# Designs tried in a protein design run: peptides against a protein of PDB entry 5ZK1. Part 27

Target 1, 52 residues: chain A of PDB entry 5ZK1
Amino acid sequence: KREVRLMKNREAARECRRKKKEYVKCLENRVAVLENQNKTLIEELKALKDLY
Target 2, 52 residues: chain A of PDB entry 5ZK1 as posed
Amino acid sequence: KREVRLMKNREAARESRRKKKEYVKCLENRVAVLENQNKTLIEELKALKDLY

## One batch from the design tools (peptide; made by RFdiffusion4, then SolubleMPNN)

Design b2_p16_1_s3 (from b2_p16_1, 10 letters changed)
Fold by OpenDDE base, seed 1:
Structure b2_p16_1_s3 (fold): chain B 52 residues (1-52), chain A 16 residues (1-16)
Amino acid sequence: as target 1 above (52 residues)
Amino acid sequence: SRENERLEKEMEKLKA
């Protein structure tokens, strides 16, 4: 009984760490895309304003 | 990013 509980806890802790790493990676990728889009839009808006 | 914050501040100055 105790060994089975320790095994299940170790598996749950591995899965929790995996899910957290995947979630952080998804957020990092979304931030990188949004930062690049924001940079491009700011540069386009600057170029447009420099024409007027 | 630091570059994005710099560009945002530059665009804010161009709006004033």
Scores: peptide ipSAE 0.024, ipTM 0.575, DockQ to the pose 0.026
Fold by OpenDDE base, seed 3:
Structure b2_p16_1_s3 (fold): chain B 52 residues (1-52), chain A 16 residues (1-16)
Amino acid sequence: as target 1 above (52 residues)
Amino acid sequence: SRENERLEKEMEKLKA
């Protein structure tokens, strides 16, 4: 009985760490995409301003 | 938001 509870707790802790890592990776990817889009839009706005 | 709240609740349940 005790060993089964410890096994289930270890599995739950592994799954929680996995899901947290996946969530952080999703946020990091979203930040990188938004930062790149923002950089591109700023560069395009500069290029348009340099024409006038 | 909702998935982060679920992860926080799962972490709290693992600390109890």
Scores: peptide ipSAE 0.051, ipTM 0.592, DockQ to the pose 0.070
Fold by OpenDDE base, seed 4:
Structure b2_p16_1_s3 (fold): chain B 52 residues (1-52), chain A 16 residues (1-16)
Amino acid sequence: as target 1 above (52 residues)
Amino acid sequence: SRENERLEKEMEKLKA
């Protein structure tokens, strides 16, 4: 009984770390996309302003 | 990003 509980706890801890890593990677990718979009929009707004 | 912050500051200077 004790060994099975320790095994399940180790598995749950591995899964928690995996989910956290995947969540951080998803946030990093979202930040990179939003930063690139923001850069492009700012450059487009500058180019439009420099025409007038 | 540090680059976006620079671009935003430059856009703000162009608006003033």
Scores: peptide ipSAE 0.026, ipTM 0.562, DockQ to the pose 0.024
Fold by OpenDDE base, seed 5:
Structure b2_p16_1_s3 (fold): chain B 52 residues (1-52), chain A 16 residues (1-16)
Amino acid sequence: as target 1 above (52 residues)
Amino acid sequence: SRENERLEKEMEKLKA
């Protein structure tokens, strides 16, 4: 039936949008952690270079 | 980092 196909398509589209939002949030968190780690390592490397 | 490993496992589950 056409109605069942439209319902399944709406459900699949909701799930696709949910998964995409979760994936973006996971990437944003990963970027923030890596940027903080990179900043710390750069600061430590500068402090070590300034000793020589 | 434990947080990095958690995020990687979450990303893997979202790609499957």
Scores: peptide ipSAE 0.026, ipTM 0.541, DockQ to the pose 0.188

Design b2_p16_1_s4 (from b2_p16_1, 9 letters changed)
Fold by OpenDDE base, seed 5:
Structure b2_p16_1_s4 (fold): chain B 52 residues (1-52), chain A 16 residues (1-16)
Amino acid sequence: as target 1 above (52 residues)
Amino acid sequence: SRENERLDKEMEKLKA
């Protein structure tokens, strides 16, 4: 009984670390996309303001 | 993960 609980805990801890790593990677990718879009929009807004 | 799949779909929509 104890060994099975320890095994399940080690499996759950491995899965928790995996899910956290995947979530962080998804957020990093989303931030990179949003930063690029924001840069483009700022450059477009600057170009429009420089016309007037 | 359902949440990662949601964020991935959102990210792909933002790249298009």
Scores: peptide ipSAE 0.128, ipTM 0.740, DockQ to the pose 0.140
Fold by OpenDDE base, seed 3:
Structure b2_p16_1_s4 (fold): chain B 52 residues (1-52), chain A 16 residues (1-16)
Amino acid sequence: as target 1 above (52 residues)
Amino acid sequence: SRENERLDKEMEKLKA
């Protein structure tokens, strides 16, 4: 009985770490896309302002 | 995760 509880706890801890890693990776990817879009929009806005 | 799948779909829409 004790060993089965320790095994289940280790599995739950592995799954918790996996879910956290996947969530952080998704946020990092979303931030990178938004930063790239924001950079492009700023560069386009600058290029348009430099014409006038 | 259902939430990550939503954010991944949103990210792909932002790349297109």
Scores: peptide ipSAE 0.129, ipTM 0.737, DockQ to the pose 0.137
Fold by OpenDDE base, seed 2:
Structure b2_p16_1_s4 (fold): chain B 52 residues (1-52), chain A 16 residues (1-16)
Amino acid sequence: as target 1 above (52 residues)
Amino acid sequence: SRENERLDKEMEKLKA
């Protein structure tokens, strides 16, 4: 009985760490995309402003 | 996770 509970807890802890890592990676990728888009839009706005 | 799959689909739309 105790060993089965410890095994299930270890499995749940592994799955929790996996899900957290995947979530952080998704957020980091989304931030990188948004930062790149923001940089491009700022550069385009600057280039347009420098024409007037 | 359903939320990660949503964010992944949103991220792929933002890259296209």
Scores: peptide ipSAE 0.130, ipTM 0.742, DockQ to the pose 0.142
Fold by OpenDDE base, seed 4:
Structure b2_p16_1_s4 (fold): chain B 52 residues (1-52), chain A 16 residues (1-16)
Amino acid sequence: as target 1 above (52 residues)
Amino acid sequence: SRENERLDKEMEKLKA
């Protein structure tokens, strides 16, 4: 009984760490895309303002 | 994870 509880706890802790790592990676990718889009839009707005 | 799948779908929409 104790051994099975310790095994299940170790498995749950491994799965929690895996899910956290995947979530952080998805956020980092989303931030990188949004930062690139924001940069492009700011550069386009500057180029349009520099024409006038 | 349902949340990661949502973020991945959102990220792919932002790359298109």
Scores: peptide ipSAE 0.131, ipTM 0.739, DockQ to the pose 0.151

Design b2_p16_2_s1 (from b2_p16_2, 12 letters changed)
Fold by OpenDDE base, seed 5:
Structure b2_p16_2_s1 (fold): chain B 52 residues (1-52), chain A 16 residues (1-16)
Amino acid sequence: as target 1 above (52 residues)
Amino acid sequence: SRENRRLEKEMEKLLK
């Protein structure tokens, strides 16, 4: 009985760490995309203003 | 990023 509970706890802790890592990676990717889009839009707006 | 915040401030000055 005790060993099975310890095994299940270790598995649950591994799964919790995996899910947290995947969530952080998803946020990091979204931040990188938004930062690149913001940079591009700022550069495009500057280039358009420099034409007038 | 720090760079985006710099560019945003530069654009805010240009758009005034």
Scores: peptide ipSAE 0.020, ipTM 0.545, DockQ to the pose 0.025
Fold by OpenDDE base, seed 4:
Structure b2_p16_2_s1 (fold): chain B 52 residues (1-52), chain A 16 residues (1-16)
Amino acid sequence: as target 1 above (52 residues)
Amino acid sequence: SRENRRLEKEMEKLLK
């Protein structure tokens, strides 16, 4: 009985760490995309302002 | 990023 509980806990802890790693990677990718979009929009707004 | 924060401050000056 104890060994089966320890095995299940180890499996659950591995899955929790996997899900956390995937979630962080998704957020990091979204931040990188948004930072690039924000940079481009700021550069475009500057270029438009320099025309007027 | 640090660069976006610099560009944002530059744009804030140009838009005043």
Scores: peptide ipSAE 0.020, ipTM 0.575, DockQ to the pose 0.025
Fold by OpenDDE base, seed 3:
Structure b2_p16_2_s1 (fold): chain B 52 residues (1-52), chain A 16 residues (1-16)
Amino acid sequence: as target 1 above (52 residues)
Amino acid sequence: SRENRRLEKEMEKLLK
Protein backbone atom coordinates (compact mmCIF):
# COMPACT_ATOMS: atom_id res chain seq x y z
CA LYS B 1 0.00 0.00 0.00
CA ARG B 2 2.68 2.69 0.90
CA GLU B 3 4.77 2.08 -2.29
CA VAL B 4 1.68 2.48 -4.56
CA ARG B 5 0.87 5.85 -2.85
CA LEU B 6 4.50 7.05 -3.35
CA MET B 7 4.40 5.98 -7.06
CA LYS B 8 1.07 7.86 -7.65
CA ASN B 9 2.49 10.97 -5.89
CA ARG B 10 5.63 10.89 -8.14
CA GLU B 11 3.42 10.57 -11.27
CA ALA B 12 1.15 13.47 -10.14
CA ALA B 13 4.25 15.64 -9.43
CA ARG B 14 5.67 14.89 -12.96
CA GLU B 15 2.32 15.82 -14.58
CA CYS B 16 2.07 19.06 -12.49
CA ARG B 17 5.61 20.10 -13.65
CA ARG B 18 4.71 19.27 -17.32
CA LYS B 19 1.47 21.37 -17.22
CA LYS B 20 3.34 24.32 -15.59
CA LYS B 21 6.06 24.19 -18.33
CA GLU B 22 3.41 24.20 -21.12
CA TYR B 23 1.54 27.13 -19.50
CA VAL B 24 4.77 29.20 -19.13
CA LYS B 25 5.67 28.48 -22.82
CA CYS B 26 2.19 29.67 -23.91
CA LEU B 27 2.60 32.92 -21.88
CA GLU B 28 6.15 33.52 -23.26
CA ASN B 29 4.86 33.13 -26.86
CA ARG B 30 1.93 35.54 -26.18
CA VAL B 31 4.30 38.12 -24.59
CA ALA B 32 6.67 37.90 -27.62
CA VAL B 33 3.74 38.52 -30.06
CA LEU B 34 2.36 41.46 -27.99
CA GLU B 35 5.84 43.05 -27.60
CA ASN B 36 6.35 42.86 -31.41
CA GLN B 37 2.87 44.35 -32.09
CA ASN B 38 3.50 47.16 -29.56
CA LYS B 39 6.89 47.94 -31.23
CA THR B 40 5.29 48.09 -34.72
CA LEU B 41 2.43 50.36 -33.52
CA ILE B 42 4.91 52.75 -31.79
CA GLU B 43 7.07 52.91 -34.98
CA GLU B 44 3.94 53.56 -37.14
CA LEU B 45 2.74 56.32 -34.75
CA LYS B 46 6.23 57.93 -34.90
CA ALA B 47 6.26 57.80 -38.72
CA LEU B 48 2.78 59.42 -38.85
CA LYS B 49 3.87 62.18 -36.39
CA ASP B 50 6.97 62.91 -38.55
CA LEU B 51 4.64 63.55 -41.60
CA TYR B 52 2.58 66.31 -39.83
CA SER A 1 11.01 44.86 -23.65
CA ARG A 2 13.76 47.49 -22.94
CA GLU A 3 13.33 48.80 -26.53
CA ASN A 4 9.52 49.21 -26.17
CA ARG A 5 10.07 51.24 -22.93
CA ARG A 6 12.53 53.50 -24.85
CA LEU A 7 10.07 54.00 -27.76
CA GLU A 8 7.15 54.65 -25.32
CA LYS A 9 9.21 57.43 -23.62
CA GLU A 10 10.15 58.89 -27.04
CA MET A 11 6.46 58.93 -28.12
CA GLU A 12 5.44 60.55 -24.79
CA LYS A 13 7.85 63.43 -25.64
CA LEU A 14 6.52 63.79 -29.25
CA LEU A 15 2.87 63.96 -28.00
CA LYS A 16 3.59 66.91 -25.53
Scores: peptide ipSAE 0.020, ipTM 0.560, DockQ to the pose 0.025
Fold by OpenDDE base, seed 1:
Structure b2_p16_2_s1 (fold): chain B 52 residues (1-52), chain A 16 residues (1-16)
Amino acid sequence: as target 1 above (52 residues)
Amino acid sequence: SRENRRLEKEMEKLLK
């Protein structure tokens, strides 16, 4: 009984760490996309202002 | 990023 509980806890802790790592990677990718979009929009707004 | 913050400050000066 005790050994099975310790095994299940170790498995749950591994899965929790995996899910957290995947979530952080998804956030990092989203930040990189948004930072690029923000840069492009700022450059486009500058170029538009230089036309008027 | 550091570059976005630079561009944002430049844009803010242009839009005033």
Scores: peptide ipSAE 0.021, ipTM 0.589, DockQ to the pose 0.025

Design b2_p16_2_s2 (from b2_p16_2, 12 letters changed)
Fold by OpenDDE base, seed 3:
Structure b2_p16_2_s2 (fold): chain B 52 residues (1-52), chain A 16 residues (1-16)
Amino acid sequence: as target 1 above (52 residues)
Amino acid sequence: SEENRRLEKEIEKLKK
């Protein structure tokens, strides 16, 4: 009984770490997309201002 | 987010 509980706890802890890593990766990807979009919009606004 | 709710539920299960 104890060993099965320790095994299940170890599996649950691995799955929690996996999901946390996936969540961080999702946030990193979202930040990278938003930073790239913001950079592009700033460059477009600069190019428009440099025409006037 | 739905993912945060999944992580919170998993943490809650690990605390029981």
Scores: peptide ipSAE 0.037, ipTM 0.550, DockQ to the pose 0.072
Fold by OpenDDE base, seed 4:
Structure b2_p16_2_s2 (fold): chain B 52 residues (1-52), chain A 16 residues (1-16)
Amino acid sequence: as target 1 above (52 residues)
Amino acid sequence: SEENRRLEKEIEKLKK
């Protein structure tokens, strides 16, 4: 009984770490996309303001 | 982003 509980806890802890890593990677990818979009929009805004 | 939506609206105003 004890060893089976310890095994299940180790499996649950591995799965928790996996899910956390995937979530962080999803956030990092979203940040990189938003930063690139923001940079592009700022560059376009600057180019339009330089016409006036 | 909310910021990107503000910038897009400002760009749209400058294109008119």
Scores: peptide ipSAE 0.038, ipTM 0.646, DockQ to the pose 0.029
Fold by OpenDDE base, seed 1:
Structure b2_p16_2_s2 (fold): chain B 52 residues (1-52), chain A 16 residues (1-16)
Amino acid sequence: as target 1 above (52 residues)
Amino acid sequence: SEENRRLEKEIEKLKK
């Protein structure tokens, strides 16, 4: 019984670390997309201001 | 996340 509980705990801890890494990667990708969109919008706003 | 809620329920079952 104790060994099976320790194995299940090690598996759950590996899965929690995997999911945390995937979540961080999803956030990093979302930040990179939002930063690029923000840069493009700032460039478009500058180009629009340079026309007036 | 639904998956965090599953892990929390599984951890709670392992604490009994």
Scores: peptide ipSAE 0.039, ipTM 0.550, DockQ to the pose 0.054
Fold by OpenDDE base, seed 2:
Structure b2_p16_2_s2 (fold): chain B 52 residues (1-52), chain A 16 residues (1-16)
Amino acid sequence: as target 1 above (52 residues)
Amino acid sequence: SEENRRLEKEIEKLKK
């Protein structure tokens, strides 16, 4: 019984670490997309202001 | 997010 509980706990801990890594990667990708969109919008707004 | 709530519930289960 104890060894099976330790095995299941190790498997659950591996899965939790995997899901946490995937979630952080999803947030990092979303931040990178938003930062690039914000940079592009700021550059477009500067180019429009430099025309007037 | 729903995903964060799932991870928090899994972490809570590992702390018991």
Scores: peptide ipSAE 0.035, ipTM 0.544, DockQ to the pose 0.072

Design b2_p16_2_s3 (from b2_p16_2, 12 letters changed)
Fold by OpenDDE base, seed 1:
Structure b2_p16_2_s3 (fold): chain B 52 residues (1-52), chain A 16 residues (1-16)
Amino acid sequence: as target 1 above (52 residues)
Amino acid sequence: SRENEELEKEMEKLKA
């Protein structure tokens, strides 16, 4: 009984760490995309203002 | 949101 519970807990802990790593990677990618889009929009707005 | 809620539920199960 105890060994089976410890095995299941170790499996759940491995899966939780996997999902957390995937979630953090998704957030990092989303931040990088949004930062690049924001930078591009700011540069386009500056270029438009410099034409007038 | 959904993936974060699933992660939070799994973390809560590990505390229990």
Scores: peptide ipSAE 0.042, ipTM 0.560, DockQ to the pose 0.073
Fold by OpenDDE base, seed 2:
Structure b2_p16_2_s3 (fold): chain B 52 residues (1-52), chain A 16 residues (1-16)
Amino acid sequence: as target 1 above (52 residues)
Amino acid sequence: SRENEELEKEMEKLKA
């Protein structure tokens, strides 16, 4: 029936949007961790350079 | 990423 196809399409579209949101959140978290690690390493390198 | 490729394939199937 047309109604069952429309329901399945709506469910698939909800799941696709959910997975996309989770993937973007995973990337944002990975970027934030890498940016913080990079900042810390740059600060440590500056502190070491200022000792010499 | 394998996960991104799977997501792109799912999005393409929803457009067809």
Scores: peptide ipSAE 0.036, ipTM 0.547, DockQ to the pose 0.071
Fold by OpenDDE base, seed 4:
Structure b2_p16_2_s3 (fold): chain B 52 residues (1-52), chain A 16 residues (1-16)
Amino acid sequence: as target 1 above (52 residues)
Amino acid sequence: SRENEELEKEMEKLKA
């Protein structure tokens, strides 16, 4: 009985750490995409302004 | 990022 509870707790803790790592990676990828899009839009706005 | 902040500052200087 105690050993099964400890096993389930260890599994739940592993799964929690996995989900947290995947969530952080998803946020990092989203930030990188948004930063690249922002850079591109700023460069396009600069290029348009330099034409006038 | 630092690069975006630099580009944003450059764009703001162009508006003045």
Scores: peptide ipSAE 0.023, ipTM 0.551, DockQ to the pose 0.024
Fold by OpenDDE base, seed 5:
Structure b2_p16_2_s3 (fold): chain B 52 residues (1-52), chain A 16 residues (1-16)
Amino acid sequence: as target 1 above (52 residues)
Amino acid sequence: SRENEELEKEMEKLKA
């Protein structure tokens, strides 16, 4: 039936949007961790440079 | 990323 095909398409579109949102959230978290690590390393390098 | 490639394939199937 046409209605069953439309329901399955809507379910697949919901699942695709869910997985995409989870993937983006994982990337955003990884970027935030790397930016914080980079900031800390730059601050440590500045502190070491200011001692000499 | 394997996960990104799977998402791209799923999005392509939704456009067909």
Scores: peptide ipSAE 0.037, ipTM 0.558, DockQ to the pose 0.072

Design b2_p16_2_s4 (from b2_p16_2, 13 letters changed)
Fold by OpenDDE base, seed 3:
Structure b2_p16_2_s4 (fold): chain B 52 residues (1-52), chain A 16 residues (1-16)
Amino acid sequence: as target 1 above (52 residues)
Amino acid sequence: SRENRELEKEIEKLKK
C-alpha cells in the first residue's frame, strides 16, 4: 500500500537525520579534543621557550 | 570514518 511506503520513508528519513546528528556530534567532539590538545601543546612549548 | 560509511550506505539505499 502507498501509506506503508510513506510510513517507511518517514522512518528512514528520521533515522538518516538521527545518524547525521550523531556523526556531526562525533566530529564536534573530535574537533574540541584536537583544539584542546593543540592549545595545551602550544602552552607547553611557550612555557619551555620562556625558560630559555 | 565508520559512521561516514554508514551514512553513505543509508543515503545510497534512499536513492534506490
Scores: peptide ipSAE 0.036, ipTM 0.532, DockQ to the pose 0.075
Fold by OpenDDE base, seed 1:
Formats: structure tokens, C-alpha cells, sequence
Structure b2_p16_2_s4 (fold): chain B 52 residues (1-52), chain A 16 residues (1-16)
């Protein structure tokens, strides 16, 4: 039936949007962690250079 | 991002 195909397409489109949102959130979290780690390593390198 | 680039530039100055 055409209706069942339209329902399945709507469900697949909802799931695709959900997965995309989760993937973007995972990338945003990874970027935030890497930016914080980079900041910390840069601050440690400065502190080490200020000691010598 | 912006802060890291500023910090990276400051380290690069301290390496010269």
C-alpha cells in the first residue's frame, strides 16, 4: 500500500535526522575536548618556558 | 579555537 511506504519513509527520515543530530553532538564534544587539551598543553609549554 | 590560535602565536614568539 502507498500509505505504508509513506509511513516507512517518514520513519526513516526521522531516524536519519536523529542520527545526524547525535553525530554532530559527538563531533562538537570531541572538538571541545581537543580544544581544552590543546589549551592545557599550550599553557604547560608556556609555564615550562617561563621557568628557563 | 580563537584562544588556541592566540596561545599558539604566543608560543611561536617564545620559540624565536
Amino acid sequence: as target 1 above (52 residues)
Amino acid sequence: SRENRELEKEIEKLKK
Scores: peptide ipSAE 0.029, ipTM 0.504, DockQ to the pose 0.024
Fold by OpenDDE base, seed 2:
Structure b2_p16_2_s4 (fold): chain B 52 residues (1-52), chain A 16 residues (1-16)
Amino acid sequence: as target 1 above (52 residues)
Amino acid sequence: SRENRELEKEIEKLKK
């Protein structure tokens, strides 16, 4: 009984770490996309202001 | 996020 509980806990802990890593990577990718979009919009707004 | 709440629930189950 104890060994089976320790095995299941190790498997659950591996899966939790995997899912957490995937979630963090999704957030990092979303931040990078939003930062790039924001930079582009700021550059476009500057270029439009420099025409007037 | 829904995903964050699911991860938090899984972590809480591992603490019991």
Scores: peptide ipSAE 0.035, ipTM 0.528, DockQ to the pose 0.071
Fold by OpenDDE base, seed 5:
Structure b2_p16_2_s4 (fold): chain B 52 residues (1-52), chain A 16 residues (1-16)
Amino acid sequence: as target 1 above (52 residues)
Amino acid sequence: SRENRELEKEIEKLKK
């Protein structure tokens, strides 16, 4: 009984760390994509403003 | 973007 509970706790702790790492990575990737899109839109707006 | 929508879907799965 005790060993099975400790095994399940270790598995749950590994899964929690995995999910946290993946979540942070997805947020970092999302930030990088949004920053790049924002940069591109600002550059396009500048180019349009420089035409008029 | 397509990539942003894919990342949002993956974030939503990880929140469950």
Scores: peptide ipSAE 0.029, ipTM 0.475, DockQ to the pose 0.195

Design b2_p16_3_s1 (from b2_p16_3, 10 letters changed)
Fold by OpenDDE base, seed 5:
Structure b2_p16_3_s1 (fold): chain B 52 residues (1-52), chain A 16 residues (1-16)
Amino acid sequence: as target 1 above (52 residues)
Amino acid sequence: LERENRRLEEEIEKIK
């Protein structure tokens, strides 16, 4: 029936939007972690260079 | 970022 096809299309569109949002959030979290690690490593490297 | 963090880790390890 047409109605069942429209329902399945709406569900598929919701799932596509959900997966996209989760993927973007995963990338944002990875960037934030790597930026914080980079900052810490630069600070550690500076502290080690300032000892010599 | 990941490649740069690896280079910084390798540079820190050479100083320790």
Scores: peptide ipSAE 0.192, ipTM 0.787, DockQ to the pose 0.029
Fold by OpenDDE base, seed 1:
Structure b2_p16_3_s1 (fold): chain B 52 residues (1-52), chain A 16 residues (1-16)
Amino acid sequence: as target 1 above (52 residues)
Amino acid sequence: LERENRRLEEEIEKIK
């Protein structure tokens, strides 16, 4: 009984670390996309404001 | 970021 509980805890801890790493990677990718979009939108907005 | 990008898109759309 004790060994089975320790094994399940180790598996749950591995899965928790995996899910956390995947979530952080998804956030990093979303930030990189949004930062690039923000830069492009600021450049487009500046170019439009320089025409009017 | 997302809210700011939406504001910039809305500002660009008002100029076009």
Scores: peptide ipSAE 0.193, ipTM 0.784, DockQ to the pose 0.030
Fold by OpenDDE base, seed 4:
Structure b2_p16_3_s1 (fold): chain B 52 residues (1-52), chain A 16 residues (1-16)
Amino acid sequence: as target 1 above (52 residues)
Amino acid sequence: LERENRRLEEEIEKIK
């Protein structure tokens, strides 16, 4: 009985760490894409404003 | 970021 509870706790702790790592990686990728798009849009906006 | 990118897209579209 005790060993099965300790095994389930270890599995739950591994799954919690895995989910946290995947969530952080998803946020990092989303930030990197949005920062690159923002930079491109600012450069395009500047190039258009510099024509007037 | 997403809200700002949308504002920049809308500003670019007004200039074109």
Scores: peptide ipSAE 0.186, ipTM 0.784, DockQ to the pose 0.029
Fold by OpenDDE base, seed 3:
Structure b2_p16_3_s1 (fold): chain B 52 residues (1-52), chain A 16 residues (1-16)
Amino acid sequence: as target 1 above (52 residues)
Amino acid sequence: LERENRRLEEEIEKIK
């Protein structure tokens, strides 16, 4: 009984670390996309302001 | 970032 509980706890801790790594990678990708969009929008806004 | 991009989109749409 104790060994099975320790095994399940080790599996849950591995899965928690995996999910955390995937979540960080998802956030890094979202930040990179939003930073690129922000740069493009600032460049478009500048080009529009330079026309008026 | 997401809030700032929305503000920039709204400012661009107001100028067009």
Scores: peptide ipSAE 0.179, ipTM 0.779, DockQ to the pose 0.030

Design b2_p16_3_s2 (from b2_p16_3, 9 letters changed)
Fold by OpenDDE base, seed 1:
Structure b2_p16_3_s2 (fold): chain B 52 residues (1-52), chain A 16 residues (1-16)
Amino acid sequence: as target 1 above (52 residues)
Amino acid sequence: AEEENRRLEEEIEKLK
């Protein structure tokens, strides 16, 4: 029936939007972690270079 | 970012 196809399409579209939001949040968290690690590594590298 | 962090870690390891 047409109604069942429309319901399944609405469910699939909700799930696609949910998965996309979760993926973006995972990328944002990964970027924040990598930027903090990069900052720390640059600070450690400067501290080591200041000893030589 | 990940490739840069790897290069920085490798440079730090050479200085320890």
Scores: peptide ipSAE 0.123, ipTM 0.758, DockQ to the pose 0.030
Fold by OpenDDE base, seed 4:
Structure b2_p16_3_s2 (fold): chain B 52 residues (1-52), chain A 16 residues (1-16)
Amino acid sequence: as target 1 above (52 residues)
Amino acid sequence: AEEENRRLEEEIEKLK
């Protein structure tokens, strides 16, 4: 039936959008963690260089 | 970002 094919296509499109949103959120969280780590490492590096 | 973090960690280790 045409209606069942259209329903399955709508479900697949919703799932594709969900997976994309989850992937973007995972990348955003990874970037935020790495940026915070970089900031801490730069502050530690500065404190060590200020000893010389 | 990850490669930069690794380089900063390696530079810190040389200064200890």
Scores: peptide ipSAE 0.121, ipTM 0.757, DockQ to the pose 0.029
Fold by OpenDDE base, seed 3:
Structure b2_p16_3_s2 (fold): chain B 52 residues (1-52), chain A 16 residues (1-16)
Amino acid sequence: as target 1 above (52 residues)
Amino acid sequence: AEEENRRLEEEIEKLK
């Protein structure tokens, strides 16, 4: 009985760490995409303004 | 960032 509870707690702690790592990676990817899009849009806007 | 990108896209569309 005690060993099964300790095993389940260890599994739950592994799953919590996995979910946290996946969430951080999702945020990092979203930031990197938005920063790259922002840079590209600023470069396009500058190129268009330099024509007028 | 997302709101800024939308504003930049709208400004680019007005210049095309």
Scores: peptide ipSAE 0.119, ipTM 0.756, DockQ to the pose 0.028
Fold by OpenDDE base, seed 2:
Structure b2_p16_3_s2 (fold): chain B 52 residues (1-52), chain A 16 residues (1-16)
Amino acid sequence: as target 1 above (52 residues)
Amino acid sequence: AEEENRRLEEEIEKLK
């Protein structure tokens, strides 16, 4: 009984770390996309404002 | 960031 509980706890801890790593990677990718889009939109907005 | 980008897109659309 104790060994099975320790095994299940180790598996749950591995899965928790995996899910956390995947979630952080998803956020990092979303931030990188949004930062690049924001930069492009600011450059476009500046170019449009410099025409007036 | 997403809300800011939407505001910038809306501002660009008004200038075209």
Scores: peptide ipSAE 0.129, ipTM 0.763, DockQ to the pose 0.030

Design b2_p16_3_s3 (from b2_p16_3, 10 letters changed)
Fold by OpenDDE base, seed 2:
Structure b2_p16_3_s3 (fold): chain B 52 residues (1-52), chain A 16 residues (1-16)
Amino acid sequence: as target 1 above (52 residues)
Amino acid sequence: MEEENRRLEKEIEEIK
C-alpha cells in the first residue's frame, strides 16, 4: 500500500512538471509573436507618420 | 498588445 501511494505521487509530480513546462513554452511563444507583431505595427505607424 | 505581453510575461514569471 505505501509503495503504490509513493509511485502515484511521483507520477502526479512528473505530470505536474510536464504540464507546467508546456504551459510556460506556450506563453513564451505567444509573447514572442505579440512582440514581433507590436514591432511591425510600430514600424508601420512610423512609416505612415513620415509620409504626412 | 503591450498590455497583453505584460500580462503573459507576469504569468511566465509566476510559473518559473
Scores: peptide ipSAE 0.081, ipTM 0.620, DockQ to the pose 0.058
Fold by OpenDDE base, seed 3:
Structure b2_p16_3_s3 (fold): chain B 52 residues (1-52), chain A 16 residues (1-16)
Amino acid sequence: as target 1 above (52 residues)
Amino acid sequence: MEEENRRLEKEIEEIK
């Protein structure tokens, strides 16, 4: 009984660390996409304002 | 960032 509980706790702790790493990577990717979109929109807006 | 991008997208659409 004790060894099975320790094994399940080790597996749950590995899964919690994996999910946290995936969540951080998802946030980093979302930030990088939004920063690139913002840069592109500012460049497009500037190019349009320089034509009028 | 997302709110600012939505403002820039609207300002671009108003010029086009």
Scores: peptide ipSAE 0.094, ipTM 0.734, DockQ to the pose 0.028
Fold by OpenDDE base, seed 4:
Structure b2_p16_3_s3 (fold): chain B 52 residues (1-52), chain A 16 residues (1-16)
Amino acid sequence: as target 1 above (52 residues)
Amino acid sequence: MEEENRRLEKEIEEIK
C-alpha cells in the first residue's frame, strides 16, 4: 500500500512539472509573437506619420 | 500587449 501511494505521487508530480513547462513555453511563444507584431505596427505607424 | 496592438491597429486605420 505505501509504495503504490509513493509511485502515484511521483507520477502526479512529473505530470504537474510537464504541464507547467508546456504552459510556460506557450506563454513565451505568445509574448514573442505579440512583441514582433507590436514592433511591426509601431514601424508602420511611424512610416505613416512621417508622410504628414 | 494585445490591447496595445489593438490601439496601434486603430491609430493606423484612422491615418489611412
Scores: peptide ipSAE 0.103, ipTM 0.737, DockQ to the pose 0.029
Fold by OpenDDE base, seed 1:
Structure b2_p16_3_s3 (fold): chain B 52 residues (1-52), chain A 16 residues (1-16)
Amino acid sequence: as target 1 above (52 residues)
Amino acid sequence: MEEENRRLEKEIEEIK
């Protein structure tokens, strides 16, 4: 009984760390996309404001 | 950031 509980706890802790790493990577990718979009939109907005 | 990008997209659409 004790060994099975310790095994399940180790598996749950590995899965928790995996899910956290995947979530952080998803957020980092989303930030990089949004930062690039924001830069492009600011550049487009400046170019349009310089024409009108 | 996402809300800001949506504001910039609208401001661009209003100029075009």
Scores: peptide ipSAE 0.104, ipTM 0.736, DockQ to the pose 0.030

